Peptides against a protein of PDB entry 3C2G. Designs and how they scored, part 160

Target 1, 209 residues: chain A of PDB entry 3C2G
Amino acid sequence: IRTFDLLGLLLHDSDAIDGFVRSDGVGAITTVVQYPNNDLIRAGCKLLLQVSDAKALAKTPLENILPFLLRLIEIHPDDEVIYSGTGFLSNVVAHKQHVKDIAIRSNAIFLLHTIISKYPRLDELTDAPKRNRVCEIICNCLRTLNNFLMMWIPTPNGETKTAGPNEKQQVCKFIEIDILKKLMSCLSCEGMDTPGLLELRSTILRSFI

## One batch from the design tools (peptide; made by RFdiffusion4, then SolubleMPNN)

Design b2_p29_1_s1 (from b2_p29_1, 16 letters changed)
Fold by OpenDDE base, seed 3:
Structure b2_p29_1_s1 (fold): chain B 209 residues (1-209), chain A 29 residues (1-29)
Amino acid sequence: as target 1 above (209 residues)
Amino acid sequence: MKIKRNPEKVEVTEEEIKELVDELRELAE
C-alpha cells in the first residue's frame, strides 16, 4: 500500500506515467492484485486508472494483462475497484485497435453488459455518492462499448471491420430497454461524460438502423 | 475518461520508477 501511495504521488505527468508503463508497472500491478487482499486490489486498480491514458500503453503487450483485469472486475464486489477497472478499460482501448481486439476476444462486451445489468436503476439510489459512483461505472462501460461499435461503422477514409456473429449477439443486448433507460438516466447525472453518452446513442442508432 | 493530474511537478527518474515497480512485485511474493 505504501508503494502504491508513493507511486500515486510521483506519477502526475505524462513522462512519469509513460516511464511507469515502460517499466512494466501495469504488469506488476496485475501480479499484485492476484492476491485476495482487497486493500491491495483497490490500490492497484486506482493506480491503473491513473496511468490509463499513458501513450506507452500502445506499445505494451496487454494479451496477458487485460483478460485478467476483465475477470477481476467481473467478480469483485467493490464499486471502487469496478470504477477504476472500467475506467482503465475505457481509456486503454481508446484509439488502439489491437487493444480493442484483445478486449473483445476476452468477452469484454458481454462483461460490460453484465456490469451494467447488476446495478439497480439510478432513480432507486437515494444516496447521492453511491448513485454517482454507479453512474460513473455505467458511463465507463458505455464509453467502452462506443469505442467498440465505432470500429464497425463505415468511415469515409477508414477501413471498417465487420463484427463477428458472437459480437453482434452481445452488442444486441445493449439495445434492451433496461440498458437504454440506464443510458438516459446517466445523462441526468452531474459531472458525467454527457457528450460521450450522446455519441453512444448516435452510434447505436447508426449500428442498428 | 479524463484523469485528474496533480499540478505540482515532481521530478522522478525512470530508474527510481523501476525500483518502485520492483518493490510492487515483491509484494506478490
Scores: peptide ipSAE 0.563, ipTM 0.928, DockQ to the pose 0.745
Fold by OpenDDE base, seed 4:
Structure b2_p29_1_s1 (fold): chain B 209 residues (1-209), chain A 29 residues (1-29)
Amino acid sequence: as target 1 above (209 residues)
Amino acid sequence: MKIKRNPEKVEVTEEEIKELVDELRELAE
């Protein structure tokens, strides 16, 4: 825990974050969080989130790390862990086609749907901090989905990846009325990534039109 | 997702970071 606290204090600039990633810091965290210690898992995932926008992640092999993280956020009951993990996922897949491919092969689309479906409607949550955390998790999941969907939108250069049949099925399940309602509820929350959610709405419309 | 970073730059070397990463690995042992 002390080491995590110290790293959290030191890794505040882009160079330090990249240095951590180049030193296989992400791999070290994933090793630590394999132990059934909730405090370590929470601290590790929090640190993952802090370094999730590191440029060095583009050069880091994530074939073993990403599937492990996906399984962790699938089973862990702590909202703080889910928040950090989904936040990391949303950032690490951004602008990295090879990372998106790893995530999709690891059933990330279906998992994100499952995570969103586990949480109650925001209007049923009376505790503001809890409601905000749930909203943030849902936003992280939806942002990640948007990053996947963008791969299948035709670019001006005519290069588009076509979603496979499995991906299409997973996406169709994602766009249920309950998920759309939760998206709309998140748009009404203050301090949320409204631009990102609006982008998703646009992406959905473009994908089904 | 935008990560809020503390604007206070703490000077840390890559060697120091590596040592801390090694310490993390030792915690897993």
Scores: peptide ipSAE 0.566, ipTM 0.929, DockQ to the pose 0.732
Fold by OpenDDE base, seed 2:
Order: C-alpha cells, then sequence, then structure tokens
Structure b2_p29_1_s1 (fold): chain B 209 residues (1-209), chain A 29 residues (1-29)
C-alpha cells in the first residue's frame, strides 16, 4: 500500500506515467491484484486509473492484462474497484483499435451491460456519494461502449469495421429501456462527462437508426 | 475519462519508477 501511495504521488505528469507503463507497471499491478487482498486490489486499480491515459499503453501488450481486469471488475463487490477498473478500460481502449479488439474478444461489451444493469436507478440512491460513484461507473461503461461503437460508424477518411453478429447482439442490449434511462440520468448528474455522454447518445442513434 | 492530477509536480526519474515497480512485484511474491 505504501508503494501505491508513493506512486500515486509521483505519477502526476505524462512522462512519469509513461515511464511507469514502460517499466511494466501495469503488469506489476496486475500481478499484485491477483492476490485476495481487497486493500491491494483497491490501491492497484486506483493506480491503474491514474495511468490509464498514458501514451505508452499503445505500445504495451494488453492481451493478458485486459482479460484479467475484466474478470476482476466482473466479480469484485467494491464500487471503488469497479470505478477504477471501468475508468481504466474506458481510457485504455480509446484511440487504440487493437486494444478495442482485445476487449471485445474478451466479452467486454456484455460485461459492461452487466455492470450497468446491476446498479439501481440513480433516483433510488439516497446517499449522494454512492449515487455519484454509481453514476461515474455507468458513465465509464457507456464511454467504453461509445469507443466500441465508433469503430462501426463510417467516417469519410477512415477504415470502417463491421461489427460481427455476436457484437451486434451484445450492443443491442444497450438500447434496453433501463440502460437508456440510466444514460439519461447520468446526463443530469453534476460533474459528469456530459459531452462524452452526449456523444454516445448521438452514436447510438446513428448506429441503430 | 479525464484524470485529475495534482498541479504540484514531483520530479521523478525513470529509474526511481522502475524501482517502485520492482517493489510492487515483490509484494506479489
Amino acid sequence: as target 1 above (209 residues)
Amino acid sequence: MKIKRNPEKVEVTEEEIKELVDELRELAE
């Protein structure tokens, strides 16, 4: 934990973050969080989130890391871990086609749906910190979904990928009324990435209409 | 997701980071 705290203090600039990633710091965290210590898992995932926007992640093999993280956030009961893990996922897949492919092959789309679905409606959460955390988790999941959907939208100058049948089926789950309501609820939450959520809304509309 | 970072930057070397990463690995042993 001390080491995590120290790293959290030191990794505040892009160079340090990239240095951590180049030093296989993400792999090291992944190794640590394999042990059933919730404090370490929490600290590790928090650190993952902190470095999740590192440019060096584009050059980091994630074939083993992502599936492990996905399993972790699937089963771990702590919202802080889920928040950090989904946040990491959302950032690490951004602008990285190969990472998106790994995540999708690892059933990330379905998992994201599962995570969103397990949380109650935001209006049912009376505790503001809890409500905000849940909203953030949902936003992280939805942002990740947006990153996937964007691959399948034709761009004038970009290579368009077509979603496979399995991916299409998984994505269709996100047009469920409950998920759409949660998206709309998140849009009304203060301090959320409203532009990102609005982008997702537009992406969904373009994908399904 | 935008990561919130402290404005106070602490200078750290890549070697120092590597050492800390090694320490993390040792925690898993």
Scores: peptide ipSAE 0.566, ipTM 0.929, DockQ to the pose 0.734
Fold by OpenDDE base, seed 5:
Structure b2_p29_1_s1 (fold): chain B 209 residues (1-209), chain A 29 residues (1-29)
Amino acid sequence: as target 1 above (209 residues)
Amino acid sequence: MKIKRNPEKVEVTEEEIKELVDELRELAE
């Protein structure tokens, strides 16, 4: 915990964050969170989130790290861990095709659906901090989905990928009415990434209509 | 997701970071 706290204080600029990643800090965190210590898991995932926008992650092998993180956020009961993990996922896949591919192969699309589905509707949550945290988790999941969907939309330069049948099926399940309602509910929450959520809506329409 | 940063920069070297990463690994032992 002490080491995590110190790192949290030190890793505030891009160079320090990149330095941490180049030093295999993400791998070190992944090793620590293998043990059933909730305090360490929480601290580790929080630190992962903090470094999730590091440019150095583009050059970091994630073939072992990402599947492990996905398994962690699939099974861990703590919303703080889920928040941090999904936040990390959303950032680490951004602008990195090879990372998106790893995530998709690791069943990330379906997992994101599962995570959103396990939470109650926001209108059923009376505790504001809890409601906000749930909304943030959902937003992280939806932003990640958007990053995947964008790969399958042609760009002006003609670059595009084609979704396989498995990915298409996973997405179809993802955009069920319950999840879309949760998306809409999140748009009403203060402090949420409203532009990102609106982008997802647009992306869905362009992809499926 | 936008990560909030502390505007007060604390200078840290890569060697110091490496030491802390090593300490993290020791927690797993």
Scores: peptide ipSAE 0.565, ipTM 0.929, DockQ to the pose 0.731

Design b2_p29_1_s2 (from b2_p29_1, 14 letters changed)
Fold by OpenDDE base, seed 4:
Structure b2_p29_1_s2 (fold): chain B 209 residues (1-209), chain A 29 residues (1-29)
Amino acid sequence: as target 1 above (209 residues)
Amino acid sequence: MKIERNPEKVEVTDEQIEELVNKLRELAS
């Protein structure tokens, strides 16, 4: 499968990643994941995650791509797809106001809440790999939310965007007690001792207690 | 953990996190 081959080639080469994105690689992946084949969908979303920090994404039209991806991760049952998709979302909106705007208009904030809501508390999961994957998904959602919140913080020049009433209502969903309990359970997640996860766990603690 | 490359992750200071928490509370009120 071409997607698997490309993943191998791009794994640690930033120039190759940028070249792939400039060649409409993200659009090509989006086409691939429209086929009703779970292996292709998994491979495609994994590749999206691998290229999600490409500088070339700042110049890539995402008006059609991003809403499609949001719909995919809303309905797809596979945790690997959800992990890759939420990871891509968190990275692609980073430092890109126009991409954040597209995501928010596509109801991304509420979707993040929906994703967290559909998973059980981590203490209810006995399988360690499954528990860790769910933890990573929740953390990806939280990281994405944080990136959205950043745009409503005052800048040094005194300019501040104001969240609309719909956005405020969607953000309010994250302080529901059941959501807070699920996020708190991520603090006890074992087997994922990476610097990134530790930072996110700290953010969860500071944000929700 | 699979490779994630969020550029905003490393740049968030403790002060920024506190501001985000306050903003979340403001938006939720």
Scores: peptide ipSAE 0.027, ipTM 0.442, DockQ to the pose 0.019
Fold by OpenDDE base, seed 1:
Structure b2_p29_1_s2 (fold): chain B 209 residues (1-209), chain A 29 residues (1-29)
Amino acid sequence: as target 1 above (209 residues)
Amino acid sequence: MKIERNPEKVEVTDEQIEELVNKLRELAS
């Protein structure tokens, strides 16, 4: 735990973060979080989130790492782990088609649906810290979904990829009434003590306009 | 956080939310 805290202090600039990632730092963290220690898992996932926008991730083999992380956030009960894991997922797939493909093959789209489904509507949460964390998790899921959906939106040159039958079916789950209400509540939520949420909402919506 | 985004700066409206929902329906069909 203390080691992760120290690493977090040292990884304060892009060069240090890239150096860590190039040295298989993500693989090292994923090894540590396989131990049945919730404090280690929480600290490790937090560190993953901190390095999740590293440029070096584009050249990092993620074929074994990403499926493992997906299984972790599928089963782990701690909201902090889910927050960090979904945040990592959203950032690591951004602008990386090969990483998106790995995630989709590992049923990431359906997993996002599962994660959103396990939380109540934001208006049913009276505890502000809990409500804010749940909102952030849903936002991370929405960001990840948006990054996937961008693959199937026509580009200015008219080129577009086609979603497979399984992917289409998984995307269809997000327009179910319960899920749609949660997504809409996140996108339309106001008065949250998270200034970045409104900007994120705007950014996601602009991706489809 | 890094996300893929449209480079255009557009103010979010209720109509834009509905458009997003419609695009999800199109992809799900």
Scores: peptide ipSAE 0.081, ipTM 0.474, DockQ to the pose 0.030
Fold by OpenDDE base, seed 3:
Structure b2_p29_1_s2 (fold): chain B 209 residues (1-209), chain A 29 residues (1-29)
Amino acid sequence: as target 1 above (209 residues)
Amino acid sequence: MKIERNPEKVEVTDEQIEELVNKLRELAS
């Protein structure tokens, strides 16, 4: 835990973070969080989130790391772990087609829907910290979905990837009224980027037109 | 997602980072 704290203090700029990732720091964290210690898991996932936007991740083998993390956020009961994990996922797949492919092959689309579905409507949560954390988790999931959807949007040159039939079916679940209501409820959460959420909503809806 | 950064820019050497990574690996062993 002390090592994680120290790393969190030192890894505060992009160059240091990239250096950490190039030195297989993500792999090291992933190994540590495999132990059944909730404190270590929480600390490790928090650190993963802190380095999740590193450019060096584009050159990091994630074939073993990403499926493991997906399984972790599928089963772990701690919202802090889910928050960090979904945040990491959203950032790590961004602008990286090969990472998106790994995530999708590991059933990430279905998992995102499952995570959102696990939480009650935000208006049913009376505890503000809990409500805000749930909102952030939902936003992380939807942002991750948006990153997947972007790869199926035609580029100006007319080239586009096509979603498989299973992926299409799983994506269609996100237009369910309950999912859309949860997204809209996030707009009322304190500290949320309302314009960003509205843009995300628009992008998701446009993907189904 | 925007991540909050530490306002104090401390220059960390690559050697220091590698040492910290090695410590993490040791914890995992």
Scores: peptide ipSAE 0.075, ipTM 0.626, DockQ to the pose 0.717
Fold by OpenDDE base, seed 5:
Structure b2_p29_1_s2 (fold): chain B 209 residues (1-209), chain A 29 residues (1-29)
Amino acid sequence: as target 1 above (209 residues)
Amino acid sequence: MKIERNPEKVEVTDEQIEELVNKLRELAS
């Protein structure tokens, strides 16, 4: 725990973060969080989130790391772990086609839906900090989905990938009324990027037009 | 997602980072 705290203090800029990632820091964290210690898991996932936007991740082999993280956020009961993990996932897949492919092959789309579905409606949560954290988790999941959807949007160059039938089916689950209601409920949460959420909603809906 | 960064800049060398990574590996053993 103390080591993670120290790392959190030191890894505050992009150069330091890239150095950590190039030194296989992500692999080291993932090794630590494989042990059944909730404190270590929480601290490790928090650190993963902190380094999740590193450019060096584009050159990091994630074939083993991503499936493990996906399994972790699938089963772990701690919202802080889920928050950090989904945040990491959202950032790590951004602008990296090969990472998106790994995540999708690891059933990430379905998992994101599962995570959103397991939480109650935000209006049922009376504790404001809890409600906000749940909202952030939902937003992380939807942002991750948006990053996937961007692969299937035509570029100005006219080239676009086509989603497979399974992916299309899984994406369709996100237009369920309960999912959409949860997205809309996030708009009322404090500290949320309302314009960003609206853009996300628009992108999701356009994927079905 | 916006990541909150530490406002206090601390200079870290590559060697120090490698040492910290090794410490993490040791914690896992």
Scores: peptide ipSAE 0.088, ipTM 0.640, DockQ to the pose 0.729

Design b2_p29_1_s3 (from b2_p29_1, 15 letters changed)
Fold by OpenDDE base, seed 3:
Structure b2_p29_1_s3 (fold): chain B 209 residues (1-209), chain A 29 residues (1-29)
Amino acid sequence: as target 1 above (209 residues)
Amino acid sequence: MKIERNPEKVEVTSEEIERLVNLLKELAK
């Protein structure tokens, strides 16, 4: 835990963050958080989130790391772990087709839907900190979905990937009324990425029309 | 997602980062 705290204090500039990632820091975190200690898992996932926008992640093998993280957030009910994990996921898949493919093969689309579905509607949450955290988690999930959907939107250059039948079926679940209501509720939360959520809405419309 | 970072840049050497990563790896054994 002390080492995580120190790293959290030191890894604030892009060069340091990239250096950490190039040194297999992400792999080291995932190895450490295999121990069933909640405080350790929280600290590790928080650090993952802090380095999640590192450019060096594009050259990092994630074939073992990403499935592990997805499993971790699937089985761990802790909002802080889920927040950090979904945040990491949303950033790590951004602009990286090969990472998106790993996530999709690891059933990420289904998991994102499951996470959103398990949380109450924001209007049912009276505790502001809890409501904000839930909103952030839902936003992270939806941002990740947006990153996946963008792969399947036809570009003017004619090159687009095609979603498999299973992926299409899983994506269709996100147009359920409950999911759409949660998306809309996130737009009303302060400090949320409203432009990103609006982009998702546009992407969804383009994907289903 | 935008990551909030401390505006105070602490200069850390690549060697120091590598040492910390190695420490994490040793703790995981």
Scores: peptide ipSAE 0.375, ipTM 0.879, DockQ to the pose 0.658
Fold by OpenDDE base, seed 2:
Structure b2_p29_1_s3 (fold): chain B 209 residues (1-209), chain A 29 residues (1-29)
Amino acid sequence: as target 1 above (209 residues)
Amino acid sequence: MKIERNPEKVEVTSEEIERLVNLLKELAK
């Protein structure tokens, strides 16, 4: 835990973050968090989030790491772990087709829906910190979904991937009224990535119209 | 997602990072 804290203090610039990733730091975190210690898992996932925007992740094999993380956030009820994990997921899949593919084949779309579905409506949460954290988690999930959906939108050069039937079915779950209400609630939250959520809304509409 | 970082940057060397990563790996054994 102390090592994670120290790393969290040191990894504030892009070069340091990339250095950590190139040194297999992400793999090291995933190895450490295999121990059933909640504090350790929290610290590790927090550090993952801190390095989640590293350019070096594009060159990092994630075939083992990503499925492990997805499993971790699936089984852990801890909001902090879920927040960090979904945040990492949203960033790591961004602009990385191969990472998106790994996530999708690891049932990430379904998991995202499951996570969103588990949380109550934001209007039912009276505690502001809790409400904000839940909103952030939902936003992370929806941002990740947006990143997936963007793969199936034709580009000007005519390149497009097609979603498989299972993926399409899983995506369709996100147009459920409950999910849409949660999306709209997140749009009303202060300090959230409103542009990103609006983009998702647009992407969803384009995907189903 | 935007990652919030402290403006007070602490300089760290690649060697120090590697050392810390190795420490993490050792803790995992």
Scores: peptide ipSAE 0.381, ipTM 0.880, DockQ to the pose 0.731
Fold by OpenDDE base, seed 1:
Structure b2_p29_1_s3 (fold): chain B 209 residues (1-209), chain A 29 residues (1-29)
Amino acid sequence: as target 1 above (209 residues)
Amino acid sequence: MKIERNPEKVEVTSEEIERLVNLLKELAK
């Protein structure tokens, strides 16, 4: 835990963050969080989030790391772990087709739907800190979905990847009324990435029209 | 997602980062 705290204090500039990633720091975190210690898991996932925008991640093999993280988020009920993990996922897949492919093969689309579905409606949460954290988790999931959907939108040059039948079916679950209501509720939360959520709404509409 | 960081520059060497990563790996053994 102390090591994670120290790393959190030191990894603030791009060179330090990239240095950590190049030194297999992400792999080291994922190894440590395999221990059934909630404090270690929280600290490790928080650190993952802090380095999730590292340029060096584009050159890091994630074939073993990403499926492990997805499984961790699936089985761990802790909101802080889910927040950090989904935040990491959303950033690490951004602008990286090969990482998106790894995530999709690891059933990430279905998992994102499961995560959003397990939380209550934001209007049912009276505790502001809890409501904000839930909103952030939902936003992380939806941002990740947006990154996936962009792969299947036709480009002006006519190059478009086709989603498989399973992926299409899983994406269709996000147009459920419950999911759409949660998306809309997040737009009303203060301090949220409203432009990003609006972009997602547009992307979803374009994907189904 | 924007990552909030401390704007204060903290100088850290590559060797220090490697040592900390190695420490994490040792904890996992």
Scores: peptide ipSAE 0.382, ipTM 0.881, DockQ to the pose 0.708
Fold by OpenDDE base, seed 4:
Structure b2_p29_1_s3 (fold): chain B 209 residues (1-209), chain A 29 residues (1-29)
Amino acid sequence: as target 1 above (209 residues)
Amino acid sequence: MKIERNPEKVEVTSEEIERLVNLLKELAK
């Protein structure tokens, strides 16, 4: 835990963060968080989030790391772990087609829907810190979904990947009224990525038309 | 997602980072 705290203090510039990733720091974290200690898991996932925008991740093999993280998020009920894990996921898949493919093969779309569905409506939460954390988690999930959907939108050069039938079916679950209400509630939260949520809404509409 | 970072940057060497990663790897064994 002390090592995680120290790394969290030191990894604030892009060079240091890239250095950590090139040294297999992400792999080291995922190995450590296999221990059934909640404090350790929280600290490890927090550090993952802190390095999730590293450029060096584009050259890092994630075939074993990403499925493990998805499984961790699936089985762990801790909001802090879910927040950090979904935040990492949203950033690591961004602009990386090969990483998106790994996540999708690992049932990420279904998992994102499950996470959003398990949380209460924001209007039912009276505690502001809890409400904000739940909103952030939902936003992380929806941002990740947006990154997936973007790869199936036709490009000007006419090249586009086609979603498989299973992926299309899983994406269709996000137009459920409960999910849409939660999306709309997140748009009213201060400090949230409102432009990103609006982009998602546009992307969803484009995907179904 | 924008990552919020402390503006008080502490300089760290590549060797120090590698040492800390190695420490994590050893703790995981």
Scores: peptide ipSAE 0.380, ipTM 0.880, DockQ to the pose 0.707

